# Peptides against a protein of PDB entry 7AE7, part 76

Target 1, 321 residues: chain A of PDB entry 7AE7
Amino acid sequence: KVYKDLREFLEVLEQEGQLIRVKEEVNPEPDIAAAGRAAANLGKNQPAVFFEKIKGYKYSVVTNVHGSWQNHALMLGLDKNTSTKDQFYELNRRWDKFPVPPNVVKREAAPCKENVIDKDINLFEILPLYRINEQDGGFYISKASVVTADPEYPDDFNKLNVGTYRIQVKDRDRVGIQALAMHDIAVQLEKAEAENKPLPIAITIGNNPLVTFMASTPVGYNQNEYEFVGALQDGVPMDIVKSDLYDHLYVPAGSEVVLEGHIIPRVRTVEGPFGEFPGSYSGARLQCEVKIDRITHRTNPIFENLYLGIPWTEIDYLMAL

## One batch from the design tools (peptide; aimed at target 1 R131 Q135 G272)

Design b2_p27_5_s4 (made by RFdiffusion4, then SolubleMPNN; from b2_p27_5, 15 letters changed)
Fold by OpenDDE base, seed 1:
Structure b2_p27_5_s4 (fold): chain B 321 residues (1-321), chain A 27 residues (1-27)
Amino acid sequence: as target 1 above (321 residues)
Amino acid sequence: SAAALAAAVAEQRARQRALLEETVAER
């Protein structure tokens, strides 16, 4: 089975008993993080947790989408009881199908384009933002697939990078991004900053689960993550659409929210701390800042965010495959 | 300095909370 978007995957998770719906209104803090921790305590078969109503917010949150081996099996379109060994075998078999080029769909065919915000941007109106950990330096977007390109080779599709980065909300229309030297985005940013130019960026939230998986999986600088998504879909191309602001950036057609903007050149602002692991905080440091210039989103967008709880976090599953 | 960084983190937390409170109050 192939999923076009997060919604098709959440439907399957629910059908398979791998999704819990919280229908009661919750407080963003501490209830989202607390309910995620409670779900993790249910044992090895950790469901996704879908929060339908969040006090002060219009939209929903889902967490722990990748938070179990059952969810990973389902992501691959396998039986939820498929062994980890057989999941790895199938993953490797499909990996060898690279490259599988994506389909470029028209703007009108892309669900991520249903709504547009191009002025008076306020991230808090679109995303039910909350602190994942009590001591976090702010609100984080932790499962975004961030699209950037090489500013020297903007038309080289093989250099289009789709990565997962720690993103802290800074203002209504600004986020901090953790671009480490080991990330392909850091190479691209260095080139842009050498010329004192903004780096174009699209921060995509709530994707096809294989996009989120590949954005968290290191690939070569000259390899496109979307072509691996097609490989992991057993040779079925994924659907991408051109970004609204940039001709050279392509986003998943099914994204719940797309934040389009730019990394401000040669600006560094305080980011962090963030509780990446239980009892461990990555320190605060100076990081890049993104200005959000445009938002596109699906009607009633789902904010997919990372679950961070007791050992075997969602990150551990995303990194273990 | 570590103190300046801690102050900047505290200021950022306060700012983000204010932005949330403003956004919620407008609804």
Scores: peptide ipSAE 0.298, ipTM 0.807, DockQ to the pose 0.857
OpenDDE base, seeds 2, 3, 4, 5: peptide ipSAE 0.257, 0.254, 0.112, 0.287; ipTM 0.782, 0.783, 0.639, 0.807

Design b2_p27_6 (made by RFdiffusion4)
Pose (drawn by RFdiffusion4):
Structure b2_p27_6 (pose): chain A 313 residues (1-149, 158-321), chain P 27 residues (1-27)
Amino acid sequence: KVYKDLREFLEVLEQEGQLIRVKEEVNPEPDIAAAGRAAANLGKNQPAVFFEKIKGYKYSVVTNVHGSWQNHALMLGLDKNTSTKDQFYELNRRWDKFPVPPNVVKREAAPCKENVIDKDINLFEILPLYRINEQDGGFYISKASVVTANKLNVGTYRIQVKDRDRVGIQALAMHDIAVQLEKAEAENKPLPIAITIGNNPLVTFMASTPVGYNQNEYEFVGALQDGVPMDIVKSDLYDHLYVPAGSEVVLEGHIIPRVRTVEGPFGEFPGSYSGARLQCEVKIDRITHRTNPIFENLYLGIPWTEIDYLMAL
Amino acid sequence: SHEEELEAHRKEAEERAKEEREEQEAE
């Protein structure tokens, strides 16, 4: 099976006993992060945890989506009990189907274009943002696929919420931004960027794939789907930016020129906190989202947690 | 041991992250 969006994958996870629904209202901190750690601590058949009610927020959160070999196998469309080695072989075989060009769809057909917010941008009205770890510098979006511009790139970068319409980003960690970053800052011009949240599991998996192999990213997702192309749609504001047609939330924005502010600290996959450093800020100019969006976020702590599964094979 | 080194490194990084967060709140 192939998933057009996060919601089809969550449906499969729930049918397979790999998704737990938390119906009672929970506080943002530390409840969501504590549940994420506990789900990771179950050791075997760790499920995704779906929080339907978060105090003070309108929408829902899902965590630990990738955080088990069962979830990982279901992401690949295999039986949930497929061994890790067999999943490795299946990924090795599909790796060679690269490239599979994506299908570009019209705006009216992309579920991520159901709702538009073009003014008075407020991330908190859409995303139930919370603190992941006690010593984090702020509330983080820890599982976004970021799109920048065959020269289109998709990657995963931690994003700290700074204001209702502003976030932080380590721009010198996106090694295609940094030729256009010099030109843009030297000329005081903004650099367009897209932040997608709540995606097809293979899109997130591709976004965590090593940068050393300069692939075409979306064409790699079609390879992981064993030859089925993925659907992408053009962003409202920037014609050279394409986002997954099924994303739950799309934040279209730009990197603010000549602005460096304190970002962090935040958790890293080796199990420790990073330090606080001066990093770039991104202004959100537009939000498009599906009706009743789901905030797919990720807990990070002492291994093994969900990030290890996203990096393993 | 290698496990003791990892625990010590994580404790120091936590203490430093707390100090850095407190400095940001004080500003």

Design b2_p27_6_s2 (made by RFdiffusion4, then SolubleMPNN; from b2_p27_6, 19 letters changed)
Fold by OpenDDE base, seed 1:
Structure b2_p27_6_s2 (fold): chain B 321 residues (1-321), chain A 27 residues (1-27)
Amino acid sequence: as target 1 above (321 residues)
Amino acid sequence: SAAAARAAAREAAREAARAQLEAMRAA
């Protein structure tokens, strides 16, 4: 089974008993984080948790989408009871199919383009933002697939990077992004900042689960994560679409929300703290600032966000493969 | 049996989530 988007995957999770739907209105805090912790306490078969109604917000949240080995098996289109060993075997087998080039679809065929916001941008109107941990210094977008390119080689598709970074909401149209020196985005940003130019960026939320998986998986600087997604789909290309603002940036066609903008050159602002692990907070740091210039989104967009819980976080599953 | 077990697991998970939400609202 191949998934075009998050919604197709959530449907399968629900059919397989790996999704809990919360229909009652919840408070963003502390209810979302609490229900995530409750799901983690259900043992090894941790379900995704889908919140249909959030007080003060229009749209839904889903968390813990990758939060179990059953969910990972289903992501690969395997039986949910497939052993970790067999999952690794299948991942390795499919990895050897790289590269599988994506299909570029027309704008009109891309669900992420259903709605556009190009004026009076307010992230709080689109994303039901909440603190993941009680001591977090703000609201985080923790499970985005961030698209950037090499500013010296913008037309080199092999240098297109899709990565996962910690993103703090700073204002209605601004986010802080943690670009560490080991990340491909940091290399690209360094090149842009050397010329005092903005770095074009697309922050994509609520993707095909293999996009989210590959965005969290380190690959070579000259390797495209979308071509690995096609490999992990057993040779079926994924669908991408050109961004609205930039000819050289491509986003997943099925993304729930796409935040298009730029990293402001040579600007650093305080970001954090964030609870990366239960009971462990990263200190406040100076991080890059992104201005959001355009939003595209699906009708009734689902905000996919990371669950951080004991004993296993969703990160542990995303990084363990 | 598998459908009933899935329903029961969903119900138990909803009840656990509800119980936690209620416990947190009462705190």
Scores: peptide ipSAE 0.016, ipTM 0.460, DockQ to the pose 0.025
OpenDDE base, seeds 2, 3, 4, 5: peptide ipSAE 0.006, 0.000, 0.014, 0.008; ipTM 0.389, 0.342, 0.444, 0.344; seeds 4, 5 fail the geometry check

Design b2_p27_6_s3 (made by RFdiffusion4, then SolubleMPNN; from b2_p27_6, 20 letters changed; failed a check: too like the target's own chain)
Amino acid sequence: SEAAAKEAARAASAARAAAQLAALRAA

Design b2_p27_7 (made by RFdiffusion4)
Pose (drawn by RFdiffusion4):
Structure b2_p27_7 (pose): chain A 313 residues (1-149, 158-321), chain P 27 residues (1-27)
Amino acid sequence: KVYKDLREFLEVLEQEGQLIRVKEEVNPEPDIAAAGRAAANLGKNQPAVFFEKIKGYKYSVVTNVHGSWQNHALMLGLDKNTSTKDQFYELNRRWDKFPVPPNVVKREAAPCKENVIDKDINLFEILPLYRINEQDGGFYISKASVVTANKLNVGTYRIQVKDRDRVGIQALAMHDIAVQLEKAEAENKPLPIAITIGNNPLVTFMASTPVGYNQNEYEFVGALQDGVPMDIVKSDLYDHLYVPAGSEVVLEGHIIPRVRTVEGPFGEFPGSYSGARLQCEVKIDRITHRTNPIFENLYLGIPWTEIDYLMAL
Amino acid sequence: SAQEAAFREKWAEELAAAKPATPAPPA
């Protein structure tokens, strides 16, 4: 099976006993992070945890979506008990199908374009943001796929919420931004960027794939789907930016020129906190989202947690 | 289910061990 969006994958996970629904209202901190750690601590057949009610928020959160070999196998469309080695072989075989060009769809057909917010941007009205770890510098979006501009790149970068319409980003960790970053800051021009949240599991998996192999990232997702192309749609504001047609939330924005502010600290996959450093800020100019969006976020702690599964094979 | 019961027991342990938030240091 192939998943057009996060919601089809969550449906498969729930049918397979790999998704737990928390119906009672929970507080943002530390409840969501504690549940993510506990789900990771189950050791085997670790499920995704779906929080339907978060105090003070309107929408729902899902965590630990990738955090088991069962979830990973179901992401690949295999039986949930497929061994890790066999999943490795299946990924190795599909790797060679690269490239599979994506299908570009019309705006009216993309679920991510159901709702538009073009003014008075407030991330908190859409995303139930919370603190992941007690020493984090702020509330983080830890599982976004970021799109920048064959020269289109998708990657995963931790994003700290700085204001209702502003976030932090480590721009010098996106090694295609940094030739346009010099030109843009030197000329005081903004650099367009797209941040996508709640995606097809293979899109997130591709976004965590090593940068050393300069692929064409969406064309790689079609390869992981064994030759089935993925659907992408043009962003509202920037014609050279394409986002997954099924994303739950799309934040279209730009990197603010000549602005450096304190970002962090935040957790890193080796199990420790990073330090606080001066980093770039991104202004959110527009939000498009699916009706009743789901905030797909990720807990990070002492290994093994969900990030290890996203990096392993 | 058994899996959900095990999860809620582990979650209770994690809530009991939760630490408060601290201010972020300067760059």

Design b2_p27_7_s1 (made by RFdiffusion4, then SolubleMPNN; from b2_p27_7, 10 letters changed)
Fold by OpenDDE base, seed 4:
Structure b2_p27_7_s1 (fold): chain B 321 residues (1-321), chain A 27 residues (1-27)
Amino acid sequence: as target 1 above (321 residues)
Amino acid sequence: SALEEKFFELLKEELEKAKPPTPAPPA
């Protein structure tokens, strides 16, 4: 099984008994985090949790999508009871198919382009934002696939980077991003800042589960994560579409939400604290700031966010491979 | 399902331990 988008994956999770649907209205805090803890306490077969109604918000949230070995097997299109050993064997076998180039689809064929917001941007109208931990310094987007390119080689598709970074919401149209020196985005940002230029960015939310997986998997600077997604789809190309603002940035065609904007050059603002682990906070730091200039989204977009709170967390499954 | 029943039991227990709900931010 190959998934075009998050929705096709959630349908399979629900069919396989690996998704719980909460139909009653919940409070963003503490109910979403409480539900994540409840799911973690179910044992080894942790389901995704889908919240249909969130008080004060228009749209839905899903958490713990990658939160078990069963969900991981299903992501690979395997039987949910496939052993961890056999999942690793199949992952390695498919990895050797790299590169599998993506299909570039037309704008009108991309579900992420169904709706556009280009004025009066307010992230709170599109994303049901909540604090994951009680001492978090704000609202976080913790499971986004962030697209950037090399500003010296914008047409080199092999230098297109898709990574996962900690993103704090700063204002209705601004986010802080944690770009660490070990990440490919930091190399690209350094080049842009040397010339005092903005770095173009697309922050994508609610993707094909293999995009989210590859965005969390370290690859070489000259390796494209989308070409690995095609390999992990057993040689089936994924669908990408050109961003609206930038000719050289491509986003997953099926993304629930795409935030297009730029990293402001040589600006640093306070980001954090964030509870990366239970009782462990990374502290507040000066980090990069992104201005959001355009949003595209699917009709009734689903906010996919990471569950953090009790080991084994969703991040442990994303990083364990 | 038995999984859902157990989930909602555990959710109730977690909500009983939780602090009062934070108001949603303005839309």
Scores: peptide ipSAE 0.484, ipTM 0.789, DockQ to the pose 0.293
OpenDDE base, seeds 1, 2, 3, 5: peptide ipSAE 0.434, 0.459, 0.451, 0.475; ipTM 0.783, 0.781, 0.790, 0.792

Design b2_p27_7_s2 (made by RFdiffusion4, then SolubleMPNN; from b2_p27_7, 13 letters changed; failed a check: too like the target's own chain)
Amino acid sequence: SELEEKFFKLLEKELAEAKPPTPAPAA

Design b2_p27_7_s3 (made by RFdiffusion4, then SolubleMPNN; from b2_p27_7, 10 letters changed)
Fold by OpenDDE base, seed 4:
Structure b2_p27_7_s3 (fold): chain B 321 residues (1-321), chain A 27 residues (1-27)
Amino acid sequence: as target 1 above (321 residues)
Amino acid sequence: SALEKKFFELLKKELAAAKPATAPPPA
């Protein structure tokens, strides 16, 4: 089985008994974090948790999508009871199919383009934002696949980077991003900042589960994560679409939400603290700032966010590969 | 399902132990 988007994967998770649907209205805090802890305490077969109604918000949240070995097996299109050993064997077998180039679809064929917001941008109207931990310095988008390119080689598709970074919401149209020196985005940002130019960026939320997986997997600077997604789909290309603002940036065609904008050159603002582990907060640091200039989204967009609670959460499964 | 039942039992316990969070002011 290959998934075009998050919705096709959530349907399979629900059919396989690996998704819990919360139909009653919940409070953003503390109910979402409490549900993540409850899911973690179910044992090795941790389900995704889908919240249909969130007080004060219009749209849904899903958490813990990658939160178990059963969910990883299903992501690979395998039986949910496939052993971890056999999952690794199949992953390695498919990895050798790299590169599998993606299909570039027309704008009209991309579900992420169903709705556009290009004025009066307010992230709180699109994303049901909440604090993951009580002591977090704000709201975090913790499971986005962030697309950037090399500003010196914008037409080199092999240098197109899709990565996962810690993103703090700063304002209605602004986010902080943690770009560490070891990340490919930091190399690209350094080149842009040397010329005092903005770095184009697309922050994508609610993707095909293999896109989210590959965005969390380190690859070479001259390797494209979308070409690995095609390999992990057993040689089936994924669908991408050109961004609205930038000819050289491509986003997953099925993304629930796409935040298009730019990293402001040579600006640093306070980011954090963030609870990476229970009782362990990363200190506040000066980090990059992104201005959001355009949003595209599916009708009734689903906010996919990471659960960062007690150990053996979703992050441990994403990092274990 | 048995999984759902166990989940909602655990959720009730987590919610009972949770401090009331004040909603942050809208930005």
Scores: peptide ipSAE 0.450, ipTM 0.822, DockQ to the pose 0.349
OpenDDE base, seeds 1, 2, 3, 5: peptide ipSAE 0.420, 0.313, 0.427, 0.426; ipTM 0.805, 0.722, 0.802, 0.811

Design b2_p27_7_s4 (made by RFdiffusion4, then SolubleMPNN; from b2_p27_7, 10 letters changed)
Fold by OpenDDE base, seed 4:
Structure b2_p27_7_s4 (fold): chain B 321 residues (1-321), chain A 27 residues (1-27)
Amino acid sequence: as target 1 above (321 residues)
Amino acid sequence: SALEEEFFKLLKEELAKAKPPTPAPPA
């Protein structure tokens, strides 16, 4: 099975008994983090947790979407009981199909374009933000697929990067992003900052699970993550659409939320601390700042966020491959 | 389901251990 979006995957997780739906109103803190710990303590068959109602917010949250080997098997469109060995063999077999170019769809065909916010941007109205860990320095978007391009080669689709980065909400329309020197985004940012230019960016939330997987998987600088998604879909192209602000940035057509904006050149602001592990915080650092200029989103957007807790966490399943 | 029942049991246990959240900075 191939999934067009997060919603099709969540439907399968629910059908397979790998999603728990919380229908009662919850407090964003501590209830979401408590539910993540509860899910982790269920053992090997850790479900996704879907919160329908969050106090003070309009929209829903889902966590722990990639939080088990069963969920990983289902992501690959396999039986949920497929062994980790057989999942690995199937992943490698499909990897050899690279490249599988994506389909560029029209704006009108892209669910991520159903709604537009281009003024009075407030991230808190769109995303049910919460602190994941007790000592987190703010609200984090921890499971976004971030799209950037090489500013010297903006039309080179092979240099289009889709990566996962730690994002802290700074203001209603601003986020901090952790761009490490080892990430492709850091190379692209260095080129933009050399000319004192903004780096165009699209932060995509709530994607096809293979997009989220590939955004968390290191690939070569001249390899496009969307072409790997098509390979991992066993040769079925994924659907992408142009961003609204930038002709050279493409986003997943099915994204729940797309934050379009720019990295402000040569600006650094305090980011963190963030609890990467229970009792382990990365120190506060000076990181890049993104101005959000436009939001597109699906009607009733689902905020997909990473569960961070006691091992085995969702990040362990995303990085263990 | 048995999974849901165990989840909601564990959730209640985790919530009982949770400290009151520190007020978030105003948005």
Scores: peptide ipSAE 0.488, ipTM 0.838, DockQ to the pose 0.389
OpenDDE base, seeds 1, 2, 3, 5: peptide ipSAE 0.457, 0.486, 0.475, 0.482; ipTM 0.803, 0.821, 0.818, 0.825

Design b2_p27_8 (made by RFdiffusion4)
Pose (drawn by RFdiffusion4):
Structure b2_p27_8 (pose): chain A 313 residues (1-149, 158-321), chain P 27 residues (1-27)
Amino acid sequence: KVYKDLREFLEVLEQEGQLIRVKEEVNPEPDIAAAGRAAANLGKNQPAVFFEKIKGYKYSVVTNVHGSWQNHALMLGLDKNTSTKDQFYELNRRWDKFPVPPNVVKREAAPCKENVIDKDINLFEILPLYRINEQDGGFYISKASVVTANKLNVGTYRIQVKDRDRVGIQALAMHDIAVQLEKAEAENKPLPIAITIGNNPLVTFMASTPVGYNQNEYEFVGALQDGVPMDIVKSDLYDHLYVPAGSEVVLEGHIIPRVRTVEGPFGEFPGSYSGARLQCEVKIDRITHRTNPIFENLYLGIPWTEIDYLMAL
Amino acid sequence: LPNKAVEKLEEEVEKLEEEVEKLEEEV
């Protein structure tokens, strides 16, 4: 099976006993992060946890989506009990199908274009943002796929919420931004960027894939789907930016020129906090989202947690 | 939105300024 969006994958997870629904209202902190740690602590057949009600928010949160070998195998379309070695072999075989060009779809056909917010941008009206770890510098979007511009790149970068319409980003960790960053800051011009949240599991998996192999990213997702191309759609504001047609939330914005503010600290996969450093800020100019969006976020702590599964094979 | 690392650093700077003033008085 191939997933067109996060919602089809969550459906498969629930049918396979790999998704737990929390119906009672929960507080943002520490409840969501505590549940993410607990789900990771179950050790075997760790499920995704779906929070339907978060105090003070309108929408729902899902966590630990990738956080088990069962979830990982289901992401690949295999039986949930497929051994880790066999998943490795299946990934090794599919790796060679690269490249599989993506299908570009019309705006009206992309579920991520159902709702548009073009003014008075407020991330909190869409995403139930919360603190992941006690010493984090702020509320974080820890599982976004970021699109920048064959020269189109998709990657995962921690994103700290700074204001209702502003976030932080480590721009010098995106090693295709950094030639256009010099030109843009020298000329005081903005650099367009797209932040996608709630994606097909293979899109997130591809976004966590090492940068050393300069692939075409979306063409790699078609390879992981064993030759089935993925659907992408042009962003509203920037014609050279394409996002997954099924994303739950799309934040279209730009990197603000000549602005450095304190970002962090945040957790890193080696199990420790990072330090606070001066980093770039991104202004959100537009939000497009599916009706009743789902905030797919990720807990990070002492290994093993979901990030280890996203990096392993 | 506030940042915890900034708030902690501001408290530490204020405390260090007080200590410096006290040491100057002693000196």

Design b2_p27_8_s1 (made by RFdiffusion4, then SolubleMPNN; from b2_p27_8, 17 letters changed)
Fold by OpenDDE base, seed 1:
Structure b2_p27_8_s1 (fold): chain B 321 residues (1-321), chain A 27 residues (1-27)
Amino acid sequence: as target 1 above (321 residues)
Amino acid sequence: MSNPAVEEAEKEEAEKREEEERRRLEE
């Protein structure tokens, strides 16, 4: 089975008993984090948790989408009871199908383009933002697939990078991004900053689960994550669409929310602390700042965000691969 | 320096809220 978007995957998780739906209104803090921990402790299968109603917000949150081996099997379109060994075997078998080029769809065919915000941008109107951990220095977007390109080779599709980075909300239209030297985005940013130019960026939220998986999986600088998504779909291409602001950036056609903007050159602002692991916080650091210039989103967008809890974090499943 | 008594009270309140949410998810 192949999924076009997050919604098709959530439907399967619910059918397979791997999604808990919270229909009652919750407070964003601390109820989302508390319910996530509670759900992780209910059983061996660590279901996703879908919050339909959040006090003070219009839209929904889902957490722990990748938070189990059952969910990982379902992501690969396998039976939920497929052994970890057989999942890895199938993953490796499909990996050898790389590259599988994506389909470029028209703007009118892309669900992520249903709504546009190009003025008076306020992230709090689109995303039900909350602190994941009590000691977090702010609100984080932790499961975004961030799209950037090489500014010297913008037309080289093989240099298009889709990565996962720690993103702190700084203002209504600004986010801090942690670009470490080991990340491909840091190489691209260095090139832009050498010329004192902005780096074009698209921050995509609520994707096909294989996009989120590949964005967390290190690949070569000259390898495109979307071509691996097609490989992991057993040779079925994924659908991508051009960003609205940049002809050289492509986003998943089914994204719930797309934040388009630029990294401000040679600007660093305080970011953190963030609880990356239970009981451990990465300290506050000076990090890059992104200006959001345009938002596109699906009608009633779902905010997919990371679950952090005991015994296993969702990161453990995303990084263990 | 977080006051150990505040950290313990926050932990007890967090555990209590988690147990309340667990009960809601089990119903």
Scores: peptide ipSAE 0.030, ipTM 0.538, DockQ to the pose 0.026
OpenDDE base, seeds 2, 3, 4, 5: peptide ipSAE 0.028, 0.000, 0.020, 0.028; ipTM 0.533, 0.224, 0.418, 0.527; seed 3 fails the geometry check

Design b2_p27_8_s4 (made by RFdiffusion4, then SolubleMPNN; from b2_p27_8, 21 letters changed; failed a check: too like the target's own chain)
Amino acid sequence: MENPAVAEAAARAAAEAAERARLERLA

